# Peptides against a protein of PDB entry 6TME, part 320

Target 1, 324 residues: chain A of PDB entry 6TME
Amino acid sequence: NRLKRAYIALQAWKKAFYSDPFNTAANWVGPDVCSYKGVFCAPALDDPSVLVVAGIDLNHADIAGYLPPELGLLTDVALFHVNSNRFCGVIPKSLSKLTLMYEFDVSNNRFVGPFPTVALSWPSLKFLDIRYNDFEGKLPPEIFDKDLDAIFLNNNRFESTIPETIGKSTASVVTFAHNKFSGCIPKTIGQMKNLNEIVFIGNNLSGCLPNEIGSLNNVTVFDASSNGFVGSLPSTLSGLANVEQMDFSYNKFTGFVTDNICKLPKLSNFTFSYNFFNGEAQSCVPGSSQEKQFDDTSNCLQNRPNQKSAKECLPVVSRPVDCS
Target 2, 324 residues: chain A of PDB entry 6TME as posed
Amino acid sequence: NRLKRAYIALQAWKKAFYSDPFNTAANWVGPDVCSYKGVFCAPALDDPSVLVVAGIDLNHADIFGYLPPELGLLTDVALFHVNSNRFCGVIPKSLSKLTLMYEFDVSNNRFVGPFPTVALSWPSLKFLDIRYNDFEGKLPPEIFDKDLDAIFLNNNRFESTIPETIGKSTASVVTFAHNKFSGCIPKTIGQMKNLNEIVFIGNNLSGCLPNEIGSLNNVTVFDASSNGFVGSLPSTLSGLANVEQMDFSYNKFTGFVTDNICKLPKLSNFTFSYNFFNGEAQSCVPGSSQEKQFDDTSNCLQNRPNQKSAKECLPVVSRPVDCS

## One batch from the design tools (peptide; made by RFdiffusion4, then SolubleMPNN)

Design b2_p29_6_s3 (from b2_p29_6, 22 letters changed)
Fold by OpenDDE base, seed 4:
Structure b2_p29_6_s3 (fold): chain B 324 residues (1-324), chain A 29 residues (1-29)
Amino acid sequence: as target 1 above (324 residues)
Amino acid sequence: STILDFASTKDEIYKKRLEEKIKEEREEL
């Protein structure tokens, strides 16, 4: 009996709650699991006459606890949304039994440990949100081999390099922001054919930007701010025909910001402040366009306000990194 | 159920939910 298994799982989970401030699980009593708050039943895909637990929604319940291994008994769950709680521990490997998993949202919790590799076992997963946790270690390369639409990894403790397999990703949105990623952006990034938004904010990324970024024809948001990138902006960025928001601020970029970048047809906001740029085209000057916003603050630009001193600029500008 | 009315099995509903999620993410950053 599928509902009996669900009952066992849900009762084990209730037992794993340390705090339930909104009494969300107060009605989690008895065999009628479909009446449980946050538990949603639907006809089974293999037998419409059988009712199964198909979804969990405990978003914003502020529940403290952990995910017990018995959750692996919820084999019919396709939607698992438990964001904005205080769940701790690791994601149970037993969740590999949830082969129908389509949307997995455990964001804004207190999960720890390595990347939850159980997510890689779900063949139909389309949405993965693990942001705002304490996941650590390396990002498994296999994450980008999956046919995901969205990958939210931001605000964790991930470290090491970004896998080269990123180019295989079919995701429209990928966030790396506020982790400890290091190294260069892989050249394979240009192969992300469905990419609309990518965010690298606040990592320890370095090196030159790969020229292949210019191949991201569908990207509307590209944010590489608050890293250690060096060199000039790739001339191939002129290929970003759909970019609307672009941010390279708080890096160590040098060189000239070209007209071809600032005149991108869909560009609405381009921030390149807090770098060491020593020149910009007239089209890049803040206020030069009514349709576009630019920020050139704290660079090494001549005849512009709020720039770095010559003393600060000279050591860096005189030793440009050649990315060619 | 409310969540299943917007289940990912329905492409249009799923897309809408995804868009909302992306919007939320943008607001947080």
Scores: peptide ipSAE 0.389, ipTM 0.848, DockQ to the pose 0.421
Fold by OpenDDE base, seed 3:
Structure b2_p29_6_s3 (fold): chain B 324 residues (1-324), chain A 29 residues (1-29)
Amino acid sequence: as target 1 above (324 residues)
Amino acid sequence: STILDFASTKDEIYKKRLEEKIKEEREEL
């Protein structure tokens, strides 16, 4: 009996709660699991006459606890939303039995350990949200082999390099922000055919931006701020026909910011502050357009306000990194 | 309850949820 298994799982989970400030699980009593707050039942896909637990929504419940292995008994769950809680520990490997998982949102919790590789076992997973946790270690390259629409990894403790398999991703949105990723952005990034938004904010990424970024024709948001990128902006960025928000601030970029970038047709906001740019086209000057916002603060620009001192600029500008 | 029904995993409802998640992400970053 599927509901009996669900009952076992949910009772085990209730037992794993350390704190339930809103008494969310107060009604988690008895075999009628479909009446449980945050538990949603639906007809089974394989037998419409059978009712199964198809979804969990405990978002914003502020529950402290952990995910017990018995959750693996929830084999019919397709939606698992438990964001904005205080769940700790690791994601149970037993969740591999949840083969119908479509949406997995454990964001804004206190999960720890390596990347939850159990997510890789779900053949039908569409989006993965593990942001605002304490996941650590390397990102498995296999994550980008999956047919995910969105991958939210931001605000964790992930480290090492971004896998080259990123180019295989079909995701429209990928966020790496506020981790400890290092190395270069893979050249394969240009192969992300469905990419609309990619965010690298606040990592330890370095090197030159790959020219292949210019192949991201569908990207609307590209944020590479607060990293260690060097060299000039790729001329191929002129290919970003749909970019609206672009941020390269707080890096070590040098060279000239060209018209070809600042005149991008959909560009609404371009921030390139806190770098070592030594020139900009007139089209890049803040206030030059009513439709576009620019920030050129704290560069090495002549005749612009709020620039770095010559003493700070000269050592860097005189030794530009050649990315060619 | 209906939002977490198996029917909710269909493309249209899913897309709506995805858009909401993307919006949330943009607001947070």
Scores: peptide ipSAE 0.392, ipTM 0.843, DockQ to the pose 0.502
Fold by OpenDDE base, seed 5:
Structure b2_p29_6_s3 (fold): chain B 324 residues (1-324), chain A 29 residues (1-29)
Amino acid sequence: as target 1 above (324 residues)
Amino acid sequence: STILDFASTKDEIYKKRLEEKIKEEREEL
């Protein structure tokens, strides 16, 4: 009975293919769905004597099409990996019936519409990858209330501010890169106790960096490059005991880059180029360390190569934003 | 594909997949 439902779903999906250049679904014929390429069966969790469709892997199939509502019949699927295809349209709300969803990867497709709120309905979801699509609108605050390990949102069309609920997230990796997020980074960010990597690259974020970033003790990668951040770097960044990669390039930061930041114990790469910093400690100078790499290019530093002109610097440096 | 060679309930296998995905992300960004 479960496999019959799966058959209906998979045949509906095959019908929804506009192009299958690698003939991935060529063998999607007949009732034996467990033999279908990219379809994986396993014993049901509630009855090990029953075989069910537990996983889909169509990664890199370059399939053009859409996800039909009949996919909601795949109620036993825990792994759904369909990255690097040309699927379009929206994620069907009928997928709410897939209550065992654990890993959902629809990255590198052509999905559109708002954030797929159906993902919020999955109680056991641990991995969410929706990057490299055309999702738009605001990010629902509820995403960070979920017990996710990884959240990949980068390379979409998301707008609005980052939800304050971010501090509730248990994720180790969160990517916001290459969207249209605006406003400030929430102060609640410091409450992300499991965070290892966070990436804000290429958004419209602005304001001062919150001091609470310094509370991210487990962070190894922090990238806030290509935004509109202003003010000085928080002194509390000295608390990033495990940071290895840090990038603040292509912002509007001012002030002095301190020893306490550049001497972070695990820091291997610190890029603060293309800002308006008017001073740096000796420990921040490129070449000052064999173990650390620094880039101070295109700032307002004296006696350093490749800096901005006085004409470019003076209007900004003379009017520093006070973040206190 | 070995997607189900590792049950989602097995923490170690999941962690390995996650690590691989994170690695891919780092290479792309």
Scores: peptide ipSAE 0.359, ipTM 0.839, DockQ to the pose 0.428
Fold by OpenDDE base, seed 2:
Structure b2_p29_6_s3 (fold): chain B 324 residues (1-324), chain A 29 residues (1-29)
Amino acid sequence: as target 1 above (324 residues)
Amino acid sequence: STILDFASTKDEIYKKRLEEKIKEEREEL
């Protein structure tokens, strides 16, 4: 009996709670698991006459505890939402049995260890949110081979380089922000056919931006701020026909910010402050447009306010990195 | 049940939920 298995799983989970400040699991008593708070039942896909546990929603319950292996008995679960809790430990490998998993949200918890590779075993997964945890180590290249719509990785402890397989991703949104990623952005990034938003904020990324970024015709948000990028902005950025928000602030960019970038047709916000740019087109000057907002603060620009001193600029500007 | 009424099997509901998540992420960053 599927509901009996679900009962075993849910009772094991209740026992794994260290604190339940809102008494969310207070009614988790008896065999009627479909009446449990945060547990949702539906007809089984293989037999509509059979009721199964199809979803879990414990969002914002502030529960402290861990995920026990017995959760692998919830084989009919397609929606698993447990964000904004205090769950700790690792994601159980036994969750590989949840072959119907569609949305997995464990964000805003205290999970640790490597990337939860069990997520790679789910054939129908479309949404993965593991942000605001303590996941560490390398990102597995295989994550980008999956047919995901959204991948939220931000605010973790991921290290190493971004996999070259990123170009295979079908995701519309990918966040890398506030990790410890290093190295260059892979040239394969230009192959991300469905990409609308990508965020690299606050990593240890370096090198030149790849020219292939200009192939991201559907991108509306591109944020590469707070990294160690060098060289000039690629001229191919003029190809970003749908970009609305672009941020390159807090890097080590040099050279000239061109008219072709600042005149992008959908551009609403372009921030390139806190770099070493030594020139900008008139169309890039803050206040030059009513429809576009620019920030050129703390560069090496002449005749602009709030720029770096000559002493700070000269050592960097005189040794431009050639990205060609 | 509330979550199943907005289940991912319904394309329009899923898209709305995804958009809300994206919006929340933008506000947090």
Scores: peptide ipSAE 0.361, ipTM 0.842, DockQ to the pose 0.434; fails the geometry check

Design b2_p29_7_s1 (from b2_p29_7, 17 letters changed)
Fold by OpenDDE base, seed 1:
Structure b2_p29_7_s1 (fold): chain B 324 residues (1-324), chain A 29 residues (1-29)
Amino acid sequence: as target 1 above (324 residues)
Amino acid sequence: VEHPTLKIKEYERKPDPQLDKLVAQMFQP
């Protein structure tokens, strides 16, 4: 009986709770799992006459605990939402049995370990949210082979380089922010045909920005702030016809910020503060436009307020990185 | 296989105004 398996799983999970401040699982008693708070039943896809557990929603329950392997018995679950809890440990490999998984949200928890590769086993996965956890190690390249609408990886402990497979992603939103990613942004980034928003904030990324960023015609948000990027801004950024929000602040960029960037037609906010830019076009000057907001603070700009000292600028500006 | 979607519009997460904007854009009509 499928509901009997669900009962075993849910009772095992209840036992795995260390704290349930809102008594969410208080009614998790008896065989009628469909009456359990946060458990949703539906007719099975393979047999509409059979009722199965199709969804879990424990969002915002502040539950402390872990995900036991018995959750792999919830084979009919397509929706698994447990965000904003205090679940810890690893995502059980037994969840590979949940072949109908469509939406998986474990965001804002205390999960640890490597990227939950079990998510890669779900053929129909459309939504994956693992942000605000303690996942670590390398991002598997195969994540970008998934037909996901969005890839939320931010606020974790992911390390190493961004996979070259990023260019295969069909996601409209990708967040790398607040991890430990290093190396260069892959040149394949320009192949992200559906990309609207990409955020690299607060990593250890370095090198030159690839020219291929300019191929991201649909991007509305590009944030590369708080990294170790060097060199000049690519001239190809003039191709960002739809960019509204652009942030390059807190890097090691040098060179001249050009008119063709600052005059981008949809640009609303362009922050390039806390770099080593030694010149800017008049169109980039804060207050030069009523339609655009700029921040040029803490660069090496002449005749601008709040710039770095010559002592700070000269060692960097005199040794520009050639990105050609 | 057709799956019902239950996109979560509300999050209780660590504060990040920029990322929150991205979330809003994703889940708001």
Scores: peptide ipSAE 0.024, ipTM 0.531, DockQ to the pose 0.095; fails the geometry check
Fold by OpenDDE base, seed 3:
Structure b2_p29_7_s1 (fold): chain B 324 residues (1-324), chain A 29 residues (1-29)
Amino acid sequence: as target 1 above (324 residues)
Amino acid sequence: VEHPTLKIKEYERKPDPQLDKLVAQMFQP
């Protein structure tokens, strides 16, 4: 009986709670698991006469505890949302039995260990949110071979380079922000045909921006701030016909910020502050447009306020990095 | 200011009605 297995799993999970401040699991008593708060049942795919546990939503429950291996008995679960709790430990490998997993949100918890590779085993996974945890190590390249709509990785402890497989991703949103990623952005990034939003904020990324970024015609948000990028902005950025939010601040960029970038038709906010740019087009000057916001603070620009000193600029500007 | 895309709430599913709809979409032909 599927509901009997679900009962075993849910009772094991309740036992794994250290704290339930809102008494979310107070009604988790007896065999009627479909009446449990945060448990959602639906007819089974293989037998519509059989009711199964199809979803879990414990978002914002502030529950402290861990995920026990018995959760692998919830074989009919397609939606698993447990964000904004205090769950700790690792994601159980037993969750590989949840072959219907569609949305997996464990964000804003206290999970640790390597990337939860069990997520790669789910054939129907479309949404993966593991942000705001303590996951560490390298990102598996295979994550981008998945047909995911969104990939949220930000605010973790991930290290190493961004996989070249990123170009295979069908995701509309990908976040890398606030990790320890290093190396260059892969040139394959330009192959992300469905990409709308990509965020690299606050990593240890370096090198030149790949010209292939200009092929991201559906991108509305591109944030590469707070990294170690060098060289000039690619001229191909003029191809970002739908970009609304663009941030290159807090890097080591040099050269001239061109009209072709600042006149992008959908551009609403362009931040290029805290770099070593030595010139900008008039269209890039803050206050030059009522429709666009620019920030050119702390560069090497002439006749602009709040710029770096000549002493800070000269060593960098005199040795431009050629990205060609 | 952190971009809204990084915030948890922006891509959260609404409780119950939205979950129920998604469940129904997945489990019904």
Scores: peptide ipSAE 0.024, ipTM 0.616, DockQ to the pose 0.075
Fold by OpenDDE base, seed 4:
Structure b2_p29_7_s1 (fold): chain B 324 residues (1-324), chain A 29 residues (1-29)
Amino acid sequence: as target 1 above (324 residues)
Amino acid sequence: VEHPTLKIKEYERKPDPQLDKLVAQMFQP
């Protein structure tokens, strides 16, 4: 009986709670698991006459505890939302049995260990949110081979390079922000056909930006701020026909910010502050447009306010990195 | 380097008829 398996799983999970401040699991008593707070039942997809546990929503419950292996008995769960709790430990490998998983949100918890590779085993997964945890180590390249709509990885402890498989991703939103990613952005990034938003904020990324970024025709948000990028902005950025928000601030960029970038047709905000740019087109000057916002603060620009001193600029500007 | 705060909006999933059916069933009184 599917509900009997669900009962075993949910009772094991209740026993794994260290704290339940809102008494969310207070009614988790008896065999009627469909009456449990945060447990949602639906007719099974394979047999509409059978009621199964199809979803878990414990968002914002402030529950402290861990995920026990018995959760692998929830084989009919398609939605698993447990964000904004205090769950700790690792994601159980037994969750590989949840073959109907569509949305997995464990964000804003205290999970540790490597990337939860069990997420790679779910054939129908569309939404993966593991942000605001303590996941560490390398990102598996296989994550980008999945037909995901959204991948949230930000605010973790991930290290190493971004996989070259990123170009295979079908995701519209990908976040890398506030990790320890290093190396270059892969040239394969230009192959992300469905990409709307990508954020790299606050990593150890370096090197030149790949020219292939200009192939991201559907991108509305591109944020590469707070990294170690060098060289000039690629001229191919003129291809970002739908970009609205663009941020390159807090890097080591040099060269000239061109009209072709600042005149992008949907550009609303372009921040390129805290770099070593030595020139900008008139269209890039803050206040030059009522429709567009620019920030050129703390560069090496002539006749602009709030720029770096000649002493700070000369050593960097005189030794430009060639990205060709 | 001071890092700006990441402002990530809540993501709205793409319509999926199968998933939408499941969601609808969950929220039926």
Scores: peptide ipSAE 0.021, ipTM 0.605, DockQ to the pose 0.109
Fold by OpenDDE base, seed 2:
Formats: structure tokens, sequence, C-alpha cells
Structure b2_p29_7_s1 (fold): chain B 324 residues (1-324), chain A 29 residues (1-29)
């Protein structure tokens, strides 16, 4: 019975293909769905004597088409990997029936519409990759209440603020890059106990950086480049004992870049170029260390090459934003 | 240069004993 439902689902999906340039679904014929290319069967978790469709892997198949509602019949699927295709439309709400979903990768497709809220219905979801699509609107706060290891949201059309619930996330990797997020980074960010990598690149984020970033003791990558952040760097950034890569470039930061930041013990790359910093410690100067790479280009620094003109600097530096 | 995390690639997931067992059943005959 389960494999019959899977057959119905997979034949409906094959019918939903507009183009299959590698003939990936050429062998999707007959009732033996476990022989289908990119379909993987395993013993059912509730009955090891029953064979079920447990995974889909169609990564890099360049398939054009859509996801039909009949995919909701694949109730035993735990792994769904369909990245690097040309699937369009929306993620079907019928996928709420896939209660065993662990890994969901629909990245590098042509999906549209709001955040796929069906992902919130999966109790055991650990990995969510929806990057490189055309998803739009608000990020639902409930995404950070999920026990996810990774959340990839980059290269979409998401708007509005980052939810305050971010501090509840157990994820080690979160990407917001190349969206339309606005407002401040929530102070609750410091509560992300398992965070290793967070990327905010290329949004419309603004305001001061919260001091609570310094509580991210396990973070190895922190990239806030290409935003509208203002004020000085928080002194609490000296608490980032494991940071290796840090990027604050292409913002509106002011003030002094301190020794306490540039001397972080695991810091390998620190980019703070294209801001309005008016001073830096000697330890922050590019070429001052063999172990650390710095970029101070296009700031308001004295006696440094490739800085902004006094005409560009004076209006900003003379009116520093107080973040205290 | 964007961090490799942003690139189109498969992510190396954290070990999960239940998931690892399932993956082994699916991909290792």
Amino acid sequence: as target 1 above (324 residues)
Amino acid sequence: VEHPTLKIKEYERKPDPQLDKLVAQMFQP
C-alpha cells in the first residue's frame, strides 16, 4: 500500500516535469519505485518488514517543472534533496503529511511566494535549505522555535525585521544574506547557544550592533557586511573567543577600532573597509601580523592609504551615533 | 569573496544516530 501511494506521487511528479535534460525520470516506469533514479527505499521505521520510499535525491538534475500536491503521498520520506533544478511555483501544503522529514533542500530553484510554512509543521526537521529562490514577505518567528541544525535563507526576497525569536534558535549556521531584511539585529541574538556561523550580508539592516553579540562564544564566522549599521563597534566583541572571520565592511560605522577586537585569539580575517572609522589600534593595521589579515580601506583613518576625503568624512565623523 | 557557507553546495550535517542509520540504509547496500 505505501509503495502504491509512492507510485501515484512519483508519476504525478513526472507528469509535472516540463523539461528533463538528463533524462533523470526516463526509468520512472512501472510499480517498482525503488528502482527509480533518485528514489531511495528503506525499511519503514514502524515496521522493518515493509519497504518504503524514505528519500529523494534529484540534486543537479536541471529539471524544469513544479511540485504537485500528490507529493503529500510520500509519507515515509525523511530526506528531500532537489537542489539545482528549475522547479517553480510554491511548496505544496500537502507536504505537511511528511511527518518524518529530517532534511529539506529545495535550494537553487525558482520557487516563489511566502515562506513555506509547511516546514514549520515537520516535528523532526533538522536541516532547512531554501536559499537561491524567490521566496518573499516576512520570515515567520516560529522558524527559530524549531530544533534546526542549519537554516539557509540567503538569496531570496525576504522583507521586514529579523524576528526576536532568533535567540531561541539551536542552529549552528544561519544565513540571511542577500535579502531585504530591515531594522536592527535583535538583542536576543546573544542567546543563540549553538551558533557557529551567522551571515547578514547585503540586506537593509540598520541601527547599532547589539552588545549581546559578544555573548556568542562559539561563533567562528560573523559577517554583517553591506548593510546600514551605524555607531561604534561594541566593546563586548572582545568576548568572541572563537571568531575566525569577521566582516563589517560597507556600512556606516564610526569611532575607533580597538586592540581588544583585533587581538582576538582565533581571528584570521577582519574586514572593516568602506566605513567611517576615524581611528584604529596598531594591531588592526593591515600587514601588522602574519597570522591575521585586515582591510581598513576607505575609512576616515589618518596616515593610511586609500581613505575617504575629508569632505566625505567630516559630515559623518562630526556627528557620531551614540549607541550607549 | 563570499564565505563558502553561502555557496551552492551540500551542507555537512551534524551527526544524528537515527538519521545516520536511515541514511546508511538508503545509500549503503
Scores: peptide ipSAE 0.021, ipTM 0.568, DockQ to the pose 0.161

